# Ledger of designs, part 31: peptides against a protein of PDB entry 3J47

Target 1, 121 residues: chain A of PDB entry 3J47
Amino acid sequence: IRLTNQLKSLKGLQSKLKDVVEYLDKVINKELPINHTILGKLQDVFNLLPNLGTPDDDEIDVENHDRINISNNLQKALTVKTNDELMVIYISNLVRSIIAFDDLIENKIQNKKIQEQRVKD
Target 2, 26 residues: chain B of PDB entry 3J47
Amino acid sequence: NAQYHLLVKQGDGLLTKLQKYGAAVR

## One batch from the design tools (peptide; made by RFdiffusion4, then SolubleMPNN)

Design b1_p12_8_s4 (from b1_p12_8 with D1S E6M I12L)
Fold by OpenDDE base, seed 2:
Formats: sequence, structure tokens, C-alpha cells
Structure b1_p12_8_s4 (fold): chain B 121 residues (1-121), chain C 26 residues (1-26), chain A 12 residues (1-12)
Amino acid sequence: as target 1 above (121 residues)
Amino acid sequence: as target 2 above (26 residues)
Amino acid sequence: SELEKMMEEFAL
């Protein structure tokens, strides 16, 4: 249950991120007017996100570059940690599925043996 | 990356063995 | 320990 909920939440986040990208592309292409309220909320989200250093700020002074590198390192470390957690979860589910299937097979073998004994009696 | 792919391959190998075992017990 | 806790949550 918890894993399915996490996967569903991640898929929901991915879908929302895609919708944001599509919206930004339409604004860049002048297909839609700039909504300042949406931009303000997006800026708040970007400010709450550990700075996804968009590499396109070519003019940020060397002192900010070290902070961006530290932020990128933190984000990379968080991404690695999240990936490791997801991996552990995946392995755990795989092992659980194997155990549950092994038990099911053993139960089926036992049931067949009981039926064969009942037919011989 | 490489260790993750190795682990996924090992998991797929186990799943395949499990499927074969389930088919043999059927 | 954390894996064991996860296994225990599945057995429930």
C-alpha cells in the first residue's frame, strides 16, 4: 500500500511538472499571456526547491557559483538518497513477492498431496 | 547506475525462476 | 533494522 501511494504521488508530481513545462513553453512562444499569479507561485516553488541551478544564468558572480554548486551537490545527494531508498523498497517488495509465491506453491503442493491421498483411500 | 542495473537484472532473473517454478507446480 | 521493520509491516 505505502509503495503504491508513493509511486502514485510521484506520477502525480511528474504530470504536474510536465503541465508546468508545457505552460511555460506556451508563454515563451507567446501563445498564452503571462499570468503573474502563476509565475509568482512557480517562483515560490522554485525558491522552496533547493536551487535547481538552471545553467542559463551565465552572469552570476563567482561567489554565487559556489553556492549554486553546493546547492547542486545537496540536490544530487538528496537525489542519490531518494534513489537508494527507492531501490531498498523495490528489493524489499521483490523479496516479499518471492516469499509469498513460495508459500503459495508450497500450499498448492500440500493440497495436491492431500487430494492424491484422498483418492487412494 | 551500474549496480542498480545489476540488481534489477538479478531481480528479473529471480522473477523468471519463480515463474518457471510456478509453471512446473501447476 | 529498517528492512526488518518493512518486512514486519508486510506480514501484518
Scores: peptide ipSAE 0.394, ipTM 0.865, DockQ to the pose 0.044
Fold by OpenDDE base, seed 3:
Formats: C-alpha cells, structure tokens, sequence
Structure b1_p12_8_s4 (fold): chain B 121 residues (1-121), chain C 26 residues (1-26), chain A 12 residues (1-12)
C-alpha cells in the first residue's frame, strides 16, 4: 500500500513536470505569452531542487558520484540560466514602467500649460 | 550575487526618483 | 527619440 501510493505520487509529479516543459517550449517558440506567475512558481521549484538531490544514504558507489556531480552541475547551470532570464524580464518591466510614467508626467505638464493659456485669454 | 543586488538597488533608486518627480508635478 | 526607440523595442 505505502509503496504503491509513493509510485502513484511520483508518476503524478512526472506528468506535471512534462506539462510544465511543454508549456515552457510553447513560450520559447512564442506560441504563448509569458506568464510571470508561472515563471515565479518555476523559480521556486528550481530553488528547491538542490534539496531533492542530496541522497541521505552514505553508500553511494563511485560510479554514481560522477553522475551526481554532472546532475548537480547541470541543475546549477539550469538555475543560473532561469535566474538570468527572470532578471532580463524584471529589468524590461521596470524600464516599461519608467517610460509609461515619463509619458504620464509629460502629458500632465502639457495639460497644465494648455489650461494656463486658456485662463490668460 | 553582488552585481544582481547592485542592479536591483539601482532600479529601485530610479523608481524612487520617478515617484518623487511625479509627486512634485501633482 | 531615445524614449521612442525604447517604446518600439518593448512594443508599447
């Protein structure tokens, strides 16, 4: 019973991870818009992954140590890449907000000048 | 890490200046 | 002009 439930949970996790990968591929191919809420949740998953890769068992054969080092390096590289992509999106949104605010200020200054001219006429 | 935090801090500083300018134009 | 280029880059 316990092992069957663990296997079912692991299969459910694998299916969800596959759906996430398919979604990311569609976003990369510009088939879907970037969703910031999904990207934030993915970042949280990647930040938790290093805690999933520590086997608590002291009997790791030497052949598994090289595969674990490669998987840890790949995981670190994927985490860095994801953090860099999120940073670019953050900066882009910041710049867009600055531009939109600058335009609003300029529009307000122009409207004030037009009102001051109408009061003098 | 340090470069990332510096970049975020510069962005926050720019937003703060922009907010002050918007408040002065109000 | 620089602002306009940034608006075009961001599709605003």
Amino acid sequence: as target 1 above (121 residues)
Amino acid sequence: as target 2 above (26 residues)
Amino acid sequence: SELEKMMEEFAL
Scores: peptide ipSAE 0.326, ipTM 0.862, DockQ to the pose 0.048
Fold by OpenDDE base, seed 5:
Structure b1_p12_8_s4 (fold): chain B 121 residues (1-121), chain C 26 residues (1-26), chain A 12 residues (1-12)
Amino acid sequence: as target 1 above (121 residues)
Amino acid sequence: as target 2 above (26 residues)
Amino acid sequence: SELEKMMEEFAL
């Protein structure tokens, strides 16, 4: 029963991670704005990940130590992967903000040039 | 972690440059 | 990397 639940949780997490990646790609491509609700749900999943690998303390049979190490390594790998995904979102937003600001600056420069020409005429 | 902080720092540096450019155009 | 490409596009 526990192994089946772990496998189901892992499959669910894998599916959710795929959905996050797809969302991130759409955000990078400027197709969608950042949804803070998705990020919040992702954070909640991460906060629950420590609980997905801890067998309750009672029967430390030697076979459980290898499973705990594998679970911790997987959790660490998933945490790194999500940190990378969040980083990509952050940089994408930063780049969008920079482009938008650059366009505003260029528009202001053009408007200033037009005003200077009108004063010389 | 270190690479993430480096990337964030680089992004902040670019934002600062852009802010300076925006201030020079004002 | 994809990130490097985005940074390159931003530097242009």
Scores: peptide ipSAE 0.409, ipTM 0.871, DockQ to the pose 0.046
Fold by OpenDDE base, seed 4:
Structure b1_p12_8_s4 (fold): chain B 121 residues (1-121), chain C 26 residues (1-26), chain A 12 residues (1-12)
Amino acid sequence: as target 1 above (121 residues)
Amino acid sequence: as target 2 above (26 residues)
Amino acid sequence: SELEKMMEEFAL
């Protein structure tokens, strides 16, 4: 059960990380506008990533290892939860930006059609 | 996972529409 | 959940 949940969480993180990379590639390719709020949240995630990967190699005795592993698992679970919340906010802002841009394009197309009709009259 | 994939799919659908409209505005 | 609230705020 614990190992399966860790694997599922890791697969979820991997999938989400892939989605973030695909988003960044689209922004780099100028397919999407740069969102500063998204970049700030990504930067916060990248700043927190090193703290996830350094087991402090400090010599704390074998009997505390289980409590430290439980605390680290709880902290990792809380970090995963925080990352999931940040990703939801990210995707929400992305979709809002896309909708707003879609509406802007539709408005531009309608304005162009109205202008073309006025020139024909 | 399923809700996330649904949200991503909706975003991809909107992106595809956006690309089509961006091509029509050119 | 806070996640559900964010999803609802996104759906609006």
Scores: peptide ipSAE 0.400, ipTM 0.864, DockQ to the pose 0.032

## One batch from the design tools (peptide; made by RFdiffusion4, then SolubleMPNN)

Design b2_p13_1_s1 (from b2_p13_1, 10 letters changed)
Fold by OpenDDE base, seed 5:
Structure b2_p13_1_s1 (fold): chain B 121 residues (1-121), chain C 26 residues (1-26), chain A 13 residues (1-13)
Amino acid sequence: as target 1 above (121 residues)
Amino acid sequence: as target 2 above (26 residues)
Amino acid sequence: KAQEQIEKILKEL
């Protein structure tokens, strides 16, 4: 029963990670808008991953330690890669928001100048 | 971590500057 | 790599 639940949880995590990658690829390809709620939940998952990677110190044979360390190093490398991808998305959204706001300000200034000219005529 | 926080801080600084500019145009 | 991706995104804006 316990091993079956761990395998089910791991398969669920793998499925969610695949769905996130597919979503990120669709966002990069401009097929879908960025969902901030998905990014926030992903960030929460990554912040919890270090806590999920502490198996309680219950007696696992010395031969599995190397495979667990390789898996943990790969998981850390994948976490760093995903953090870098999330960072690039965050900066891109910030820059887009800055440009859109600058254009809005410029449009507002132009509209004010046009109104001031119409009141003087 | 430190580079990420620095980059976020730079982004927040730009956003704050943009907010000040938007308030000066109002 | 990350910087080159940012430059690509900036060119698409």
Scores: peptide ipSAE 0.432, ipTM 0.873, DockQ to the pose 0.038
Fold by OpenDDE base, seed 4:
Structure b2_p13_1_s1 (fold): chain B 121 residues (1-121), chain C 26 residues (1-26), chain A 13 residues (1-13)
Amino acid sequence: as target 1 above (121 residues)
Amino acid sequence: as target 2 above (26 residues)
Amino acid sequence: KAQEQIEKILKEL
């Protein structure tokens, strides 16, 4: 039960994250106008994620082009690091699921053997 | 990116097999 | 680093 709920929550998170990426790609490609309410909710999600960096598009003068590139590279590195960490958590939960499933199969096989012995006695 | 998507796809395939087997064992 | 974190998580399981 707990594992199935965690898997369902992780699938829901993955679907939401995919929808967010698809939305961001449409905004970058100018296919959709920038929705500030969606960006604010994304910023809240990123602030709840302990290190996904945002550069605000509205306050840096043209003299900071090299600092913007360093900040964007650091944010990209932090985003990649966070994605790798989420992937590690996903794989770990998947392995937990396999182990718990193997134990469930073994317990079911043992219970079946105990019932077959009780019918032969 | 491509290796990550391949790994996620393999993980999802394994999860689907695990779910089908857990449904057959119920 | 990532492999060592996976191995730590596997030991906690």
Scores: peptide ipSAE 0.412, ipTM 0.869, DockQ to the pose 0.031
Fold by OpenDDE base, seed 2:
Structure b2_p13_1_s1 (fold): chain B 121 residues (1-121), chain C 26 residues (1-26), chain A 13 residues (1-13)
Amino acid sequence: as target 1 above (121 residues)
Amino acid sequence: as target 2 above (26 residues)
Amino acid sequence: KAQEQIEKILKEL
């Protein structure tokens, strides 16, 4: 149950992220007008996401290059940390699945022994 | 990367053993 | 730290 819910949540996040990218591509191509409400929600998502440095296309000032590099380093560190946390969760769920399967096998062996005893009586 | 791949490979090996054991008890 | 987290998860099994 927990793993299925996490997978469903991650799949939902991936779908939403794809929809956002497709929307941004359409806005860049001028196929859609800039919806300020969608842009505001996107900005809120970017504010809740600790500094995913998308250079907004306004002001290539040379002073921002060091801040962008620091932001990229922080993002990389956060991505590594998130990947490590996901790995720990994956291993934990794998171990849980193994223990649960071992218990099922032992239960099946016991049930088979009980049936073999009942056929000999 | 290498440690990650090793952990995934160990997990897959354990899953394969588990599947074989489940098939042998069937 | 990561090993201690794994051990905590193993104790919750």
Scores: peptide ipSAE 0.399, ipTM 0.870, DockQ to the pose 0.034
Fold by OpenDDE base, seed 3:
Structure b2_p13_1_s1 (fold): chain B 121 residues (1-121), chain C 26 residues (1-26), chain A 13 residues (1-13)
Amino acid sequence: as target 1 above (121 residues)
Amino acid sequence: as target 2 above (26 residues)
Amino acid sequence: KAQEQIEKILKEL
C-alpha cells in the first residue's frame, strides 16, 4: 500500500513537471501569453525545491555564481542521494514481488496436485 | 552507475526466470 | 547508517 502511494505521488509529480515544461515551452515560443498566476506558483515551487539551477538567462550578476555552484552541488548531492534511495526501494520491491510470485506459483502447483489426487480417488 | 546497472541486470534475470516458471505452471 | 535505513525500508515494505 505505502509503495503504491509513493509511486502514485511520484507519477503525479512527474505529470505536473511535464505540464510545467510544456507550458514553459509554449510561453517561450510565444504561443501563449505569460500567465502571472502560473508563474507565481512556479516561483513558489522553485523556492520550495532546493534551487534547480535552470539558468534563466535574464540578469543575475556574476557575483552569485559561487552561491549558485554551491547550491547546484548541494542539489546534485540531494538528487544523487534521492536517486540512490529510490533505487534501493525499487530493488527491494522487485525482490519482494519475485518472492510473492514464487510463493503464488508454488501454491498453484500444490492446488493442481490436490485436484489431480481428488480425481483419481 | 556500474553497480546500479549490475543490480538492475540481476533483477531482470530473476524476473525472466520467474516469467518462465509462471509460464510452465499454466 | 545506510544499511540501517535499507533494513527499515525492507521492514516497512
Scores: peptide ipSAE 0.399, ipTM 0.866, DockQ to the pose 0.033

Design b2_p13_1_s2 (from b2_p13_1, 8 letters changed)
Fold by OpenDDE base, seed 3:
Parts: C-alpha cells; structure tokens; sequence
Structure b2_p13_1_s2 (fold): chain B 121 residues (1-121), chain C 26 residues (1-26), chain A 13 residues (1-13)
C-alpha cells in the first residue's frame, strides 16, 4: 500500500511537472499571458532548488548555453546522489527486517525445544 | 545500474529464503 | 507477536 501510494504520488508529480512545462512553453511563445502568481510560486521552487553553481562573477563571457548544460549536469548529479541515498536507506531497512525476523525464528525454535524438554520430564 | 539490480536480486533471494524458513518453523 | 507486526509492515509496503 505505501509503495503503491508513493508510486502514484510520483506519477502525479510527473504529470503536474509536464503540465507546468507545457504552460511555460505557451507563455514563452506568447500564446498565454504571464500569470504573476504562478510565476512567483515557480520562482520560489527554483530558489529552493540548491544553487546549481552560481557562476563565479568573473566569467561573464561563457555563453548561456554552457551555463544551462552545467546546471543540468549538477541537477542530474544531485538526483543520482538522492537516488543512491534512498537506495542505501532501503537496503539498510531490509537488512534490519531480515535480522529481526531471524532472531524471532531462533527464539521460536528455542521455545519449542524448552517445551519438548518439559513434556519429556 | 547492473550492480543495483544484482543487489536487489540478492535482497529478494534472502527475503524468499527467510519466508521459507519462517513457514518451516510454524 | 513481533513476527506478526513485521508481516503487517511488509503487507503495507
């Protein structure tokens, strides 16, 4: 249930992100007027994104295209790092569950042996 | 990618063994 | 039992 809900939430986020991109493309193409409230919320989201390298003020002459590529590479690296961290947490929880279950099985075996000895005496 | 899939497959194999052992102890 | 709690947690995933 929890995993299915997370997958559903992620699919919903992906759909909403696609709708935002389509809206921004229409605004750039002047097909729709700029909604200042939506733009302000998008700016807040971008400000909460870790600064994808403030270019040091000294290299003004690197074409805007290379800055976008560096930003995309940093965002990709952060996404990979986040996925790796979530993977480590998932595996750690799985291992803890396995150890706890192994201990429960061993305790149950010991309890059965103690009961069998008490019936034989 | 390949190491990740291998690790997930090993985890699933351990979980399956644990389930079989739990069923045998019941 | 703790085993039943773990089984319920696994079913909720």
Amino acid sequence: as target 1 above (121 residues)
Amino acid sequence: as target 2 above (26 residues)
Amino acid sequence: SAAEQIAKLLEEL
Scores: peptide ipSAE 0.370, ipTM 0.862, DockQ to the pose 0.367
Fold by OpenDDE base, seed 1:
Structure b2_p13_1_s2 (fold): chain B 121 residues (1-121), chain C 26 residues (1-26), chain A 13 residues (1-13)
Amino acid sequence: as target 1 above (121 residues)
Amino acid sequence: as target 2 above (26 residues)
Amino acid sequence: SAAEQIAKLLEEL
């Protein structure tokens, strides 16, 4: 039961990471807006990842040391991948915010020019 | 780590410039 | 456990 639940959680994590990558690609391509709820949940998952690498002091036999090293390397690789994905989301949000603010500034300048012309007429 | 910090620093620099420009247009 | 919290977060996505 515990091993099956761990495998199910890992498969779920892998599927969701894939969905996040696909979502990020759509956001980079300006096809979809950024979902802040998804981002918050990903941050919560990232904050829990360091705690998954603490071996509970349960009797892990010496023969599992290679499997533990492989698991730790995989977990480290997944952590790096998740960090890179979060970085891409952050940059995408920053760029979108910059573009939106630039458009707002330009619109405000144009509206001010139109009002100044109407006062002269 | 260093590339990440550089990218964040560049983003913060752009945001600061944009804020200054927005304040000057107001 | 942290693994159960991650599993719950994953179910909410």
Scores: peptide ipSAE 0.400, ipTM 0.831, DockQ to the pose 0.019; fails the geometry check
Fold by OpenDDE base, seed 5:
Structure b2_p13_1_s2 (fold): chain B 121 residues (1-121), chain C 26 residues (1-26), chain A 13 residues (1-13)
Amino acid sequence: as target 1 above (121 residues)
Amino acid sequence: as target 2 above (26 residues)
Amino acid sequence: SAAEQIAKLLEEL
């Protein structure tokens, strides 16, 4: 039962991770705005990840040690993948902010030039 | 991990510079 | 100009 629940949770996490990647690709392509609700859910999954790999201190038979190492490696791999996805979101937001500021500044410069010309005339 | 933190730090630095610029143009 | 300063900042990225 416990192992089946861990496998089901892992499959669920994998599916969610795929959905996040697909969402990130759409955000990078400027097709969708960033959804904070998706980010919150991803953070919740990340915060639950440390608990998925900790065996309770029950008698670890030698066969369980190899499974624990595999689960820890997979958890680390998923953590890295999640971190990469969050990084892509962060960069995408940063780039959007830079573009928006650049446009704002250019508009202000143009408005200032127009005002200076009107004062000279 | 280290590369991620470095990238985030660079992004934060850029954002700070951009904010200073926006304040100077106001 | 302010735009040139931004352009330099973008080049540092």
Scores: peptide ipSAE 0.366, ipTM 0.869, DockQ to the pose 0.065
Fold by OpenDDE base, seed 2:
Structure b2_p13_1_s2 (fold): chain B 121 residues (1-121), chain C 26 residues (1-26), chain A 13 residues (1-13)
Amino acid sequence: as target 1 above (121 residues)
Amino acid sequence: as target 2 above (26 residues)
Amino acid sequence: SAAEQIAKLLEEL
């Protein structure tokens, strides 16, 4: 249940991020006017993201495309790292649950054997 | 990717064994 | 039982 809810929440976040990208693409293509309220909320989200390197204000024009790619690469690397960490945690919990269940089954089998032996004596 | 799929496959195999054991102990 | 605790933990996952 908890993992399923986390997965559902993550899928919901992914869908919302996709909608934001689609909106930004439409704004860039001049298909939609710039909504200042949406832009402000996006800026707030970006400000909550770990500072993906403040470029010093003076080298603004030509290196920006490579820096945007580097920022996207860093964000991607952080996303991959987070996904890998969550996966390791998930598998570790699964393995622990399986081991604990196996031990329990073995204990139940042993208890049944002891009870059957006591009834035969 | 390949290591991930292998690990998931191993987990599924273990889960299947666990289900068989759970059925045998019932 | 430890069984029931593990079953509950599995249900929570």
Scores: peptide ipSAE 0.402, ipTM 0.868, DockQ to the pose 0.376

Design b2_p13_1_s4 (from b2_p13_1, 10 letters changed)
Fold by OpenDDE base, seed 4:
Structure b2_p13_1_s4 (fold): chain B 121 residues (1-121), chain C 26 residues (1-26), chain A 13 residues (1-13)
Amino acid sequence: as target 1 above (121 residues)
Amino acid sequence: as target 2 above (26 residues)
Amino acid sequence: SAEEQIKKILEEL
């Protein structure tokens, strides 16, 4: 019962992780807006993942060990891929913030020039 | 990791330049 | 590639 529930939970996590990757790909492709709440939750999951990757040394049958290792390796590979996608999104947001800041500076310069012209008239 | 840190450092450098420019325009 | 996407973003700056 516990092992079956753990397998079900792991499969559920894998499915959710796939959905997240698909969502991230859509966000990178600018098909969907970035949801900061989803990104924050994903970052929290990634911070907890190193602690999940310590299999408790409990007696998992040898046949399950290969499937679990393959599943863990696939999950690790998916985690690494998702981490790379999150990094790209983070950099994209940083770039957008820099552009927005540059535009704000330019707008301030223009406003100052307009005020100086009005004082000279 | 190293590439990430490099990209973050470049972003911080650009942000610092923008801040200096904003301060010079004030 | 993630690297190509980052490069494209840097080119847009």
Scores: peptide ipSAE 0.447, ipTM 0.874, DockQ to the pose 0.036
Fold by OpenDDE base, seed 3:
Structure b2_p13_1_s4 (fold): chain B 121 residues (1-121), chain C 26 residues (1-26), chain A 13 residues (1-13)
Amino acid sequence: as target 1 above (121 residues)
Amino acid sequence: as target 2 above (26 residues)
Amino acid sequence: SAEEQIKKILEEL
């Protein structure tokens, strides 16, 4: 149950993140006007996230490039860690599905044997 | 990446064996 | 450890 809820929450987050990216791409392409309310909420999300080094297009002095690289490395490390955790979850679910299917097959074999015995009596 | 693909491949192999066994029991 | 986390995940499933 808990793992299924975590997976559902992660899928929800992934979908929302995709929607945000698609919105930003449309704004960059000037297909949509900049919505200040959406941009403000997005800024709040980025402020709550450990600085995922989006280069703000403003005058980032050369000293910030090393900080951006460190932030990108931290983000990459967190992404890799999250991917590894998700992988472990996936494998665990796969193994559980295999065990459940093996048990189902064994139950079906047993039920068939019981029916064959009842027909011989 | 490579270890992940190996593990997924092993899982797919087990799933295929399980499907064959399930089809033989039907 | 990562293994202990996996065991806890398996127990909660």
Scores: peptide ipSAE 0.415, ipTM 0.865, DockQ to the pose 0.036; fails the geometry check
Fold by OpenDDE base, seed 2:
Structure b2_p13_1_s4 (fold): chain B 121 residues (1-121), chain C 26 residues (1-26), chain A 13 residues (1-13)
Amino acid sequence: as target 1 above (121 residues)
Amino acid sequence: as target 2 above (26 residues)
Amino acid sequence: SAEEQIKKILEEL
C-alpha cells in the first residue's frame, strides 16, 4: 500500500512538472500571455526547491557561484538520501515478494501432498 | 553505486532462483 | 540507520 501511494504521488508530480514545462514552452513561444500569478507560484516552488540549478543562471555572478555550489551539494546530498531511501524500499519489497512466493510454494507442496494421500486412500 | 549494483544483482539472482523453484513445483 | 529501517519493514510484514 505505501509503495503504491508513493508511486502514485511521484506519477502525479511528474505529470504536474510536465504540465509546467509545457506551459513555460508556450509562454516562451508567445502562444500564451505571461501570467504573473503562475510565475509567482513557480518562483515560490523554485524557492522551496533547494536550488535545482537551472543551468541557464550560471552566467551572472561569481559570488553566487559558491552559494550555488553549496546548494548543489545540498541537492546532491538530498538526491543521495532519496536514492538510499528508494533502495531500501526496493529491497524491502523484493524481500516481501520472496517471502510471499516461498509461502505460496510451500502451500502448493502441502496441497499436492494432501491430494496424493487422498488418492492412496 | 557499486554496492547498489551488487544488491540489485543479488536481488535478481534470488528472483531467478524463486522462478526456477516455482517452475519445479509446477 | 538503513538497517534499522529494513528491520522495521520486515517486522511490519
Scores: peptide ipSAE 0.413, ipTM 0.869, DockQ to the pose 0.039
Fold by OpenDDE base, seed 5:
Formats: structure tokens, C-alpha cells, sequence
Structure b2_p13_1_s4 (fold): chain B 121 residues (1-121), chain C 26 residues (1-26), chain A 13 residues (1-13)
């Protein structure tokens, strides 16, 4: 029962990670808009992942310890990769927002100058 | 994690400065 | 790399 639940949880995590990668690829390719709610939930899952990988101190046979360490290292590597991808998306959105806002400011300045010139004429 | 949070904090700081500039131009 | 991806995004903007 316990091993079956762990395997089911791992399969669920793997499926979710695949769905996230597919979503991120679609966002990068501009096929879908960024859903902040999905990204927030994903970030919450990753923040909880380190807590899911702490086995309670129950007597795990030495052969399972090496597999758990490899799994934890792989999960850590995948978490780092995902954090890097999320960081790239965040920076990209920030830069786009800054550029869009700068263009809005410039347009407002130009419109104000045109109005001031029309009032003086 | 710490480097990511630092970068996010810097980005938020830039966004706040940009918002202040936009409010001053209005 | 993450840096190369950022550079590509900046070039598209």
C-alpha cells in the first residue's frame, strides 16, 4: 500500500511536470498567454517539493537510500531547471511591461506637447 | 532560490520606479 | 542557456 501510493504520487508529479513544460513551451512560442494563476500554483508546488522529499526517519533499507538520493538529486535538478525557466519568463514579462509603459509615457508626452502648441497658436 | 528572489526584487523595484515616473508625467 | 533565451526574447521585442 505505501509503495503504491508513493509510485502514484511520483507518476502524478511526472505528469504535472510534463504538462508544465508543454505549457511553458506554448507560452514561449506565443501560442498561449501567460496564466499567472497556473504559474503561482506551480511555484507553490515547487516550494512544497523539498518537504515531500524528506522521508520520515522510518527504517528504509540501505538499497532504497541510493535510489531515493538519485531521485532527490533528479528532483532538485528539475526544480532548478524549472526555476530558471520561470525566471526567464518573469524577466521577459517585466521587460515587455517596461517597454510598453515607456512607449505609453512617450506617447503621452508627445500628445501633451501637441496640445500645448495648439493652445499657443 | 536566493538569487532568484533577489532578481525578482530588483525587477519589482524597477517597475515601481517606472510607475512613479508615469505618474509624474500625467 | 537561460541567458541565451533572454537574449532571443530581447531581440524579438
Amino acid sequence: as target 1 above (121 residues)
Amino acid sequence: as target 2 above (26 residues)
Amino acid sequence: SAEEQIKKILEEL
Scores: peptide ipSAE 0.445, ipTM 0.872, DockQ to the pose 0.040

Design b2_p13_2_s3
Fold by OpenDDE base, seed 4:
Structure b2_p13_2_s3 (fold): chain B 121 residues (1-121), chain C 26 residues (1-26), chain A 13 residues (1-13)
Amino acid sequence: as target 1 above (121 residues)
Amino acid sequence: as target 2 above (26 residues)
Amino acid sequence: KAEELLEKAKLLA
């Protein structure tokens, strides 16, 4: 039950993330108008990501293009790190489920042995 | 990336073993 | 049958 619910939640998150990407692609392609409410919610999600680097306020003027690329690379690195952490949690839960299932099977084997002994007595 | 894929592959292998074991006990 | 299941369990562990 718990593992199935976690898998269902993860699949739901994946579907929602895909819908967001598809929406963003349509907005980039000018197929849909920019929805400020959706953008605001996306900005809130990004602001909840740990800001790695307040740029210290010391030194003016190198082109806006390099700062956007550095920010995108940092955001990508953070996304990868978060994905790795989520993977470790996923694998840990998977291993726990495997152990619990192994114990369940051992219990079933033991119960079957007890029943077979009772039929021989 | 490669270590991540290896870890996922190992997890999938364990899940497959678990499913086979569950089917053998049913 | 139970021994075979136990052996399969040991092989899968």
Scores: peptide ipSAE 0.252, ipTM 0.843, DockQ to the pose 0.055
Fold by OpenDDE base, seed 1:
Structure b2_p13_2_s3 (fold): chain B 121 residues (1-121), chain C 26 residues (1-26), chain A 13 residues (1-13)
Amino acid sequence: as target 1 above (121 residues)
Amino acid sequence: as target 2 above (26 residues)
Amino acid sequence: KAEELLEKAKLLA
């Protein structure tokens, strides 16, 4: 039962990571806005990842040590991958904020120019 | 790593330009 | 002043 649940959780995580990557690609392509809820859930997964590598003190069978090391390396690799994904999201948001700010400033300049023309007339 | 640093550098460059522009418009 | 801002804006764009 526990192993099946772990495998199901891992498959669920893998599916979610795939969905996040796909979402990230859409965000990079400016097709979708960033969802803060997805980011928060991803951060929660990151905060839980170190805890998933802590063996609950119940029954260290020595035969699982190599599988645990492989699992920990995979979790670490997944953590790095998800960190990179979060970075890409962050940069994408930054770039969007930059563009929006540029547009705002351009609009402010245009409005100021219009006001100055109205004062000269 | 290098592509990420390049992207970050581009973002920082744009941010700096925007900050200068925002300061000029105020 | 506004023209200088617009010129600076154009230079930053």
Scores: peptide ipSAE 0.266, ipTM 0.856, DockQ to the pose 0.049
Fold by OpenDDE base, seed 5:
Structure b2_p13_2_s3 (fold): chain B 121 residues (1-121), chain C 26 residues (1-26), chain A 13 residues (1-13)
Amino acid sequence: as target 1 above (121 residues)
Amino acid sequence: as target 2 above (26 residues)
Amino acid sequence: KAEELLEKAKLLA
């Protein structure tokens, strides 16, 4: 029962992480705008990750040392992954801002051309 | 690391192009 | 000026 529940929870987490990656890919491909609520939730997850593997200082029997090392490695891997995801979001926002500014400049150039043509007519 | 640096470099390239474009419109 | 901006725009495209 306990192991089955842990496996189910881990599978659920894996599915959610896959959904986040798929969302990030859509964001990179400019198919979707960045959702600030998703960003906030990812930050919250990142802030909670350090706490997911800290057993309070109660009697660590030597048999738990391998489990703690695995948990710490998993936590570190998840932390790195989350940091990479946040970085991708940040860069995606930067790229969108750049494109929007490029479009604004192009619009200004076009408007100037239209005004210059109207003065020549 | 390498993919990150590549992505940052691409962003910097776009930013530089954008800055040049902004200077051309002024 | 407009032609110069057009050339700069073409160089940036």
Scores: peptide ipSAE 0.244, ipTM 0.847, DockQ to the pose 0.050
Fold by OpenDDE base, seed 3:
Structure b2_p13_2_s3 (fold): chain B 121 residues (1-121), chain C 26 residues (1-26), chain A 13 residues (1-13)
Amino acid sequence: as target 1 above (121 residues)
Amino acid sequence: as target 2 above (26 residues)
Amino acid sequence: KAEELLEKAKLLA
């Protein structure tokens, strides 16, 4: 139950993130008008994420390109670190599920042996 | 990447073993 | 069959 709920929540998050990316790509390609409500919610998500440095579009000073690259590298490094942590948690939960299933199989084998002994007596 | 793939392969090996047990207990 | 499963269990542990 707990692992299934975590997997469902993670799949739900992944689907939502994919929908956001697809929406942003359509907006960038000018296929859809900018929806201010969606942008506001995305901005709130980015403001809740530490160091998603979106450069403010309004100051293209050539000196900001190196700071943008450093911020993007830090964001990328933090994203990779977060992905690695989530991966470790996923594998740990997978191993726990394997152990729990092995114990369930052993219990079922023991119960069958007890039933077979009771039929022979 | 390589350590991730190794860990995934170990997990898949355990899952395959577990599936064989599950099929044999049916 | 149950013994074969237990033997497989021991081989996989």
Scores: peptide ipSAE 0.240, ipTM 0.841, DockQ to the pose 0.051

